# Peptides against a protein of PDB entry 6GMG: the designs that were tried, part 117

Target 1, 331 residues: chain A of PDB entry 6GMG
Amino acid sequence: DSDDRVTPPAEPLDRMPDPYRPSYGRAETVVNNYIRKWQQVYSHRDGRKQQMTEEQREWLSYGCVGVTWVNSGQYPTNRLAFASFDEDRFKNELKNGRPRSGETRAEFEGRVAKESFDEEKGFQRAREVASVMNRALENAHDESAYLDNLKKELANGNDALRNEDARSPFYSALRNTPSFKERNGGNHDPSRMKAVIYSKHFWSGQDRSSSADKRKYGDPDAFRPAPGTGLVDMSRDRNIPRSPTSPGEGFVNFDYGWFGAQTEADADKTVWTHGNHYHAPNGSLGAMHVYESKFRNWSEGYSDFDRGAYVITFIPKSWNTAPDKVKQGWP

## One batch from the design tools (peptide; made by RFdiffusion4, then SolubleMPNN)

Design b2_p8_4_s4 (from b2_p8_4, 3 letters changed)
Fold by OpenDDE base, seed 3:
Structure b2_p8_4_s4 (fold): chain B 331 residues (1-331), chain A 8 residues (1-8)
Amino acid sequence: as target 1 above (331 residues)
Amino acid sequence: AILDIHKL
C-alpha cells in the first residue's frame, strides 16, 4: 500500500490557496492546496515566509502523521502523552450496566472503557501542562534553569508531576527535541522554545498475547492515564490496528491531529489539522486531503480507535507552525 | 506502518 506514496510537487511561494470546501463542521482541501496555505500562513522562520522544502513535502505526504510531522519538525514519538479517564464512571457502568442486545461481554467492557475517557478533559490537561512548561521556558537559558523553573511551578500548583522521575518523558522531553539543539532552532536555549500539542487516536487492544476479544473490542485496562498526573504510558503503542470483527472488515493504525499552541480558551472553537491518508494521486487511495476540524469533529474519532492521547512536544518560537490563532479553511 | 491509510 505504501508503494503508491508520492511526494507532492513544490508550490510557488506566492501562490495563494484555492478556497477550502466546508463539510460538516470541517474545512477540506487537497494536499497541494494545503501546501499553498502552509506557505502563506505557517511557513515563517524568523518572520520570513518560506517555501515548503522537498523534505517537508515528503513528510507531509505520509498523511495525518505527516501534518503533525511537518509542523512539529519531527516524527511523533508520543512520549509525553495525556488523557483523562473517569474511573468511577467505568466501575459503576461495569457494575450496573448491561450489554446491549447482541453485544458480547468483551464488547460491552471495551465500549464502557472507551466511553469513560473524557477527550475534553484530556485536552485541557495537556494545555495546562503546556502552559506550565511555557512559563518554565520563558526565562531559562539552559536546561538546568528550565528544570528548576518547572519544578517550582509544579510545586506552586501542587501538581503530581513534581514527583515524576528526572528521566521521565516529562522532564526529558525538551533535551530530546532535535530542534532544541539546532543552531537555527533553540540553540540549547529553552527560552527560544515553546510547548505545542498534537493528538493521536489509536487502538487499545494491541497486545498480541491478550485475548482475541481484546484485540477486537478493546482492552479496557490499556493506555489509561496515571491518576493525578494524567500521563499515559505510550510505550506499548506499536501502531497495531483493531482486529476485524467480521469478514472483510479492516481498520487503520492511527490518526493524528495538529493543534499547536492556539490560545482559544473554548475547546470547541479550537482547530485541529489532520490528513486522511498518504498521498497517492495515481493510486487507489487517491490524493491526500487535509482537514481543518473543530474539536468536536476531531475528538469524535472513528470506530478504528478507542483511545485518544494529547501529546506535548516543543518547537522553536521562531517557527510559525503553531500560531496563537488558527483560522479554519480559506479564505 | 508509519503511514496513515484511512479515508475521511
Scores: peptide ipSAE 0.092, ipTM 0.844, DockQ to the pose 0.213; fails the geometry check
Fold by OpenDDE base, seed 1:
Structure b2_p8_4_s4 (fold): chain B 331 residues (1-331), chain A 8 residues (1-8)
Amino acid sequence: as target 1 above (331 residues)
Amino acid sequence: AILDIHKL
């Protein structure tokens, strides 16, 4: 119950973090200690450290989504999402593969669909698009200039995104970013903004009008990327968890991981920051923990989810929530 | 790790 959620207390600006703990190849800490790290490393506005505000601490307290929220400056809208799906693999496995012992046909198809997504290629596509956007932003001092630059960049690369409608999430993402309009943010100047990436894991079988099998084992046709662009229509994602397949089984609704704008070329070396649950130090769930995971640990996900998306949004360049290099753990 | 996430 959300009633047990507590906003973590303020941490002194000069308080150094305690060491993180290793956990399954990840670095783990309690939320209050992450706040200390955040203030030392990520809090900078115009080069000056800032104490995490009460509002930011409240956002953070919501768990995995809170980590993305505090670092991106807005609640995730997930509109500009990318993935990679191997349709040939999917068709071939359905034709030539067989259900495992005790596996239903629906379970088999759902599993094959899940396995046909390539998380690394999806992430790579998002990074490619973010790079194009960043080039378009660099010398653009109004939205019109940004859009013109973006179209030129896409044309030069023969990218299918050039054919997207002007009202698409791709072209509208910048103007729909609150921090772009803020005086101390972008101030309507695209050159003051940069593209950043986060990821969402979720369940495909969310359609209540579909079969029970799709809700239990996944919808093989749902949330596939469009050919050429890699865009995923996220409009049908309503944060509905997987349906139980056995009595007593339960699944969670989503997971979010923050990447930002790391420049590490090797995907396996990138760091993803995420939380386990909302902060409930006096409740049954306990204190929120924050994890810094390598891409492998992040992209593996959980059985709760059969889809992953890599989402682009924007933050002001004056923020240090998305540095070029992210160090895992502390020290 | 069990993720217990409640959305807004």
Scores: peptide ipSAE 0.066, ipTM 0.803, DockQ to the pose 0.331
Fold by OpenDDE base, seed 4:
Structure b2_p8_4_s4 (fold): chain B 331 residues (1-331), chain A 8 residues (1-8)
Amino acid sequence: as target 1 above (331 residues)
Amino acid sequence: AILDIHKL
């Protein structure tokens, strides 16, 4: 119940975190302790530590989405999303595969669709695009220069994104970023911004007008990336959870993982920061915990979700919420 | 309000 949500208290700027604890290959801590780490490591504006503001603490208190929110500076819009889907695998498995014992046809198709997504390739695509964008941002002092650079980079790489409409999320993402327009942010100067990545896990079967089977077992045709670009139309993602398949079963609406702008070349060594639920220390859910997971742990997801998207947004270079290197846990 | 409600 959202009524149980509490904003974590302020932490002194100089307070060091308590050690994180291992949890299923992840580093885990309570949200209050994450705030301490955040202030020591990620809070810097123009090289100076900042105490997490009340507003930022409130954002963080919303759970996994709060981690992405506080680090990106805005609530996730998820408009510039990428994934990788193996259509040949999907078609072949549908044709040649068979339902497992006790598995319905709809369940089989939903599972096959889920398994046809490649999280690593989706992540790699987002990193590729983010790199292109970062090159385009460099030395671009107005949006026109950025867009020209971007088109040139895409042309040089023969990237299908060069054919996207000028109004697409791909080309409009920068100008739609609040921090780009802020005086102490980008100040309308693209060269002051950098591309960052987060991931969202969600359910495909969100169409209430579709069959109950799709809502229970997934919609095999929903939220597929466009061929060539890898872009996912997220417009129909309304944060609707999977429908129960048995009495008493319940699923949650989404999961978010923050990656930022890590330069680690090995995807398996990248660190993803996420929360378990909204902060409710006096409620049934309890205190919010923050996890720093390796890509393997993040990309595994949960049965609640059959889609993963890797989303690009932008933050000012003066922020340290997306450093080149992220260390898992504390110390 | 949209919020995360799952447990890990």
Scores: peptide ipSAE 0.093, ipTM 0.843, DockQ to the pose 0.202
Fold by OpenDDE base, seed 5:
Structure b2_p8_4_s4 (fold): chain B 331 residues (1-331), chain A 8 residues (1-8)
Amino acid sequence: as target 1 above (331 residues)
Amino acid sequence: AILDIHKL
């Protein structure tokens, strides 16, 4: 119930954050304090700090998706998504593995499928593709030049993405980015844009026409990456949560984590920014908290979700919402 | 829904 959602108040541009609270390898703070950090560190447009606007604060107030929303400049569409799935591991474990004590066959299959995804390899694939895209963007002053550069880069690397259709999410992602078309954004100049990454956790068993077991324990065949490309068809992700397995049990629809464009080569040292829930300081959920997590803490996810995807989108280079280095917490 | 409601 979003009726209790409140937009956080404005924070003075010069207000410094209070120290973050360390917790289990994460740094945690209340949303208002994150706004303070955001204004000091991430708010820059053309090198100038900006106060987070009312619109941006409203976006942020929606929780985990709000963190990605405010930093990417648009609500996540999740069209250009990557993952890594070990098909051989999956088949082998299904064949030779055994359900745990009390585990149903459907539960076992769902768990095995979940465990057959490699979050690190999925993230690495997204970073690889983002790097290729950034090289293609660098000296391209129109979309045609960008696409030509991209195809050449992919051909040189013998990457299966070179065979994607021109209208695919892979090739159409830039032209479908609002900030690319904005005068103060990309202004239709690819060289003014850069690729950025966020991650989404969600439930595989979203098909309401499928078995109840798939809705409760996961659909082992859903949301797998395409061979060679690593692309995940996200078209069937409708933000439907896992079905309860017992009375009173409930699950949430998704989680989002913002990575941006960090250059840290060690995945385990990268920082992921995410929120717990929509901001409801006067409601039962309470105030929204923002977490800055290391990759291990982010990629672990929750029992609510059995899929993770790493999504590429674009922001103007003039924005500082995706710096090459992110420091966890404050100070 | 476009909102997150889970606890971290």
Scores: peptide ipSAE 0.093, ipTM 0.844, DockQ to the pose 0.208

Design b2_p8_5_s1 (from b2_p8_5, 5 letters changed)
Fold by OpenDDE base, seed 4:
Structure b2_p8_5_s1 (fold): chain B 331 residues (1-331), chain A 8 residues (1-8)
Amino acid sequence: as target 1 above (331 residues)
Amino acid sequence: EVLDRHHL
């Protein structure tokens, strides 16, 4: 069957969603019904409910990345990414641990590296940084004021990010956000913007010049956060899937989860919105489904991926795509 | 832009 992507049709602005389906601790619905929920809950601009545009529906149809795209207003660039890696755990497990029965050395090292990442600490670091950024944005009416505020906040906290270059993704992220420059967005006023978070799961073994073992079992040294800052260099992420370890095995390119700006202090209670695949209702993949998962369900990931990053971007405060509270499903 | 080919 054809795997042609289709843009979901427009939904009437007043159409209420059908109930979501519980699935493995998640809330699930078809993309058309998510559009209905989105229009009722997340579509507001300056307090006014909006119909999802043709462009936004086209973005959404891209799958999990489409959920992040429509809610952030831009295709993910992943430039400002954070993670947490326990170097001592990694070294200790490599030294004292042993491969499982039938596990190769490369497979063992890849697994130990994967297990040495702490998704909760990575998420916490991103939330910490987003909070600092939001404080810096709060009373800043130009970029210079924002940057000065940000440096002061980081200095007060003795945060290693204070030493980042002015051209780094950390300091340039706001000015590089299209919605910051838009008249109906930030209008070049930092105080009209807020920091938001999404997550990406991906494969570490993407270097084509590396060993086949790294491509199959992971590259233990790839996509580690910088000490002190937690910043991950995402420049080598080219959306390359894991290489098959057996005949007929296939892996997918990535997964994206939208968090936004939830204020829930308990990470386990936060809600992550993501899609299963691009929308192909007449193709072999079928209709796109949207999931609202708790952090445990999101952070578990899949065997397709051995890295998780938590990315900061910005949206106008006038948008309601990143509310303080998110509820799973409908009603 | 890249499509999501993931299966859930």
Scores: peptide ipSAE 0.374, ipTM 0.919, DockQ to the pose 0.191; fails the geometry check
Fold by OpenDDE base, seed 5:
Structure b2_p8_5_s1 (fold): chain B 331 residues (1-331), chain A 8 residues (1-8)
Amino acid sequence: as target 1 above (331 residues)
Amino acid sequence: EVLDRHHL
């Protein structure tokens, strides 16, 4: 129950983390210890360590979404989302494949759709776009200059995003970022900002007006990327979990993973930071834990979810919540 | 603002 959520206490700025624990190729720790690591590694503003504020600790306590929230500076809006879907694979498997023993047609189609998404290509698309945006930001001192640079970069690359409307989430993302407008953030100067990436896992079958089968086994047509751009319309994502397929079964609403702005070219070596659930040390769920996973562990997801999106947002360059290199665990 | 109810 949301009423069991507790804000973790403040940690002294000089307190070092305890060692993380290995967990199936991940590094794991309790939320309080992550706060200690965060203060040592990610808290810097203009090179100066900061104690995680009460507000930030409250955000963090929301679970996996809290990790993304505290590091991005805003609750995820998910408006600028990318994915990759292999339409030919999907069509071929539907035509030539067969349901497994005991698998319904709806279950088969949902599974085939899920398997037709390529998490690595989706991630690579987001990184490509973030790189273009970062080049457009670099020497732009007002939004107009940024937009002009962005259009030029896209034209040079013959990127389909050049055809997006000026009011689209793609072009409006920067001006809609609170930290861009803050005096101690971007101060309306694009060159003070950088693009960052997080990922969301969620359920496709969220339409309550659709069939029960789609809610149970997925909607094969939902949340597909637009051809050419890779943009996903996230407007229908309402954080609705998968419907139970059997009595007593329950699924959860989403998972969020923070990547930031790592420069590691090998996707398999990138580190994704996420939480297990909201912090409820006195409740049934218990204390929140934070995980640092390699891409293979993150992208695998759970049976609760059949979609993954890679989302771009912006943070001030003065923040160290998205460093070029992320080390897994502690020490 | 929505809570994460997922257990990993």
Scores: peptide ipSAE 0.367, ipTM 0.918, DockQ to the pose 0.205; fails the geometry check
Fold by OpenDDE base, seed 3:
Structure b2_p8_5_s1 (fold): chain B 331 residues (1-331), chain A 8 residues (1-8)
Amino acid sequence: as target 1 above (331 residues)
Amino acid sequence: EVLDRHHL
């Protein structure tokens, strides 16, 4: 229950973290210790280390989404989302494949759809687009210059995103970023901003007007990327969990992983930061833990989710919440 | 804003 959520206390600015614990290829720690790491590594504004504010600690306490929230500076809107879906694989498996023993037709179709998404290609697409955006931002001192640069870059690459409407999330994302408008942020100067990436895992079968089978086993047609662009329409994502398939089974709403702006070319070596649940030290869920996972561990996801999206947003370059190199754990 | 109810 949200009533059990507690804002973790302030940590002294100079307090070093305790060592992280290994957990199935991940580095894991309690939220209070992550705050200590965050203050040492990610807190810097204009090169100066900062104590995590009460507001930021409150955001963080929301769990996995809180990790993305505190590092991006805003609650995720998920408007600029990318994925990769193999349509030919999906069609071929539906045509030539068969349900497993005991698997219903709906379960089979949901599974085949889930397996037709390529997390690595989806991530790569987001990185490609973020790189294009960063080049467009680099020398642009107003939004018009940014948009002109962006269109030019897309034209040079023959990218289908060049055909998106001016009102699309792709072109409007920067102007809709609060930190872009802040005096100590972008101050309306695109060249002071950079593109960053986070990922969301969620359930496809969220349409309450659809069949129970889609809610239980997934909606094979939902949240597919548009051909050419890779854009996913996230407007129907309402944080509705998977429906139970058996008595006593329960699923959760989402998972968020923070990547930022790492430059590591090998996807498998990239680090994703996420939380297990909202901070409830006196509740049934207990204290929030923060995990730093390699891409393999992040992209594996859970049975709660059959979709992954890679989302682009923006932060000021003066923030150090998205460094080019992220180290797993402490030290 | 929605909070994370994950069981991880």
Scores: peptide ipSAE 0.380, ipTM 0.918, DockQ to the pose 0.206
Fold by OpenDDE base, seed 2:
Structure b2_p8_5_s1 (fold): chain B 331 residues (1-331), chain A 8 residues (1-8)
Amino acid sequence: as target 1 above (331 residues)
Amino acid sequence: EVLDRHHL
């Protein structure tokens, strides 16, 4: 139960982390030790390391979403989300493929839909868009200038995002970012902000008015990216887990992975930071652990989820929660 | 806000 969540205690600012543990290609540590690493590596504001505040520790204690929360500065809204879906693969497999032995038609369709998403292409699309946004931010000292720059960049690239409405998540994302408005953040100056990326894994079959089969095996039509833009309508994501397929089976609500603004060109070498569950050191789940995974390990996901979205948000450039290079583990 | 309920 959520009642056993505990906020991790403060860690001394100068306390160095203990070594991370290898875990199936990931680097793993307990949340308290991640706080130590965070303070040494990611806490910097205007070049000065900071102790993680009680509020930030509370955010972090929420688990995987807490890692994204503390590093992005806000609870994920997931409004500006991207994915890649191979429609031709999907259609061809549905037409020419066959259910596996014992696989229901609904299970087959759900699986084929899941397999038709390309996590790497979805991630690359988000990186492409974030790059465009960062160019638009660079010399813009008000939102109007940012939006004008953004439209010009999109026009030059003949990007379908140029046709999005002014109220769309794409154009409204910056103004809706709390840290953009903060005096010690963006201070309403776009050039003080940068685009960052996180990812969410979740279940497609969340519509309670749909068939039980869709809730159990996935909704093949849900959360597909729009052609051309790659935008995913996340409005129907209510953190509803997959329905059990057998008695006693249970699935979890979501997974979040923090990428930030790494410049590593090889997707497979990028590092994703995520948590296993909310911090419950005295509860059945135990202490929260933080993982630093390579893209392969992150993008693989779990059977709990059949969708992955790559989300863009913004943080102040003065924050070091999204450095160009992320080192996996400690030391 | 919703918390992570993973059992991992």
Scores: peptide ipSAE 0.370, ipTM 0.916, DockQ to the pose 0.209

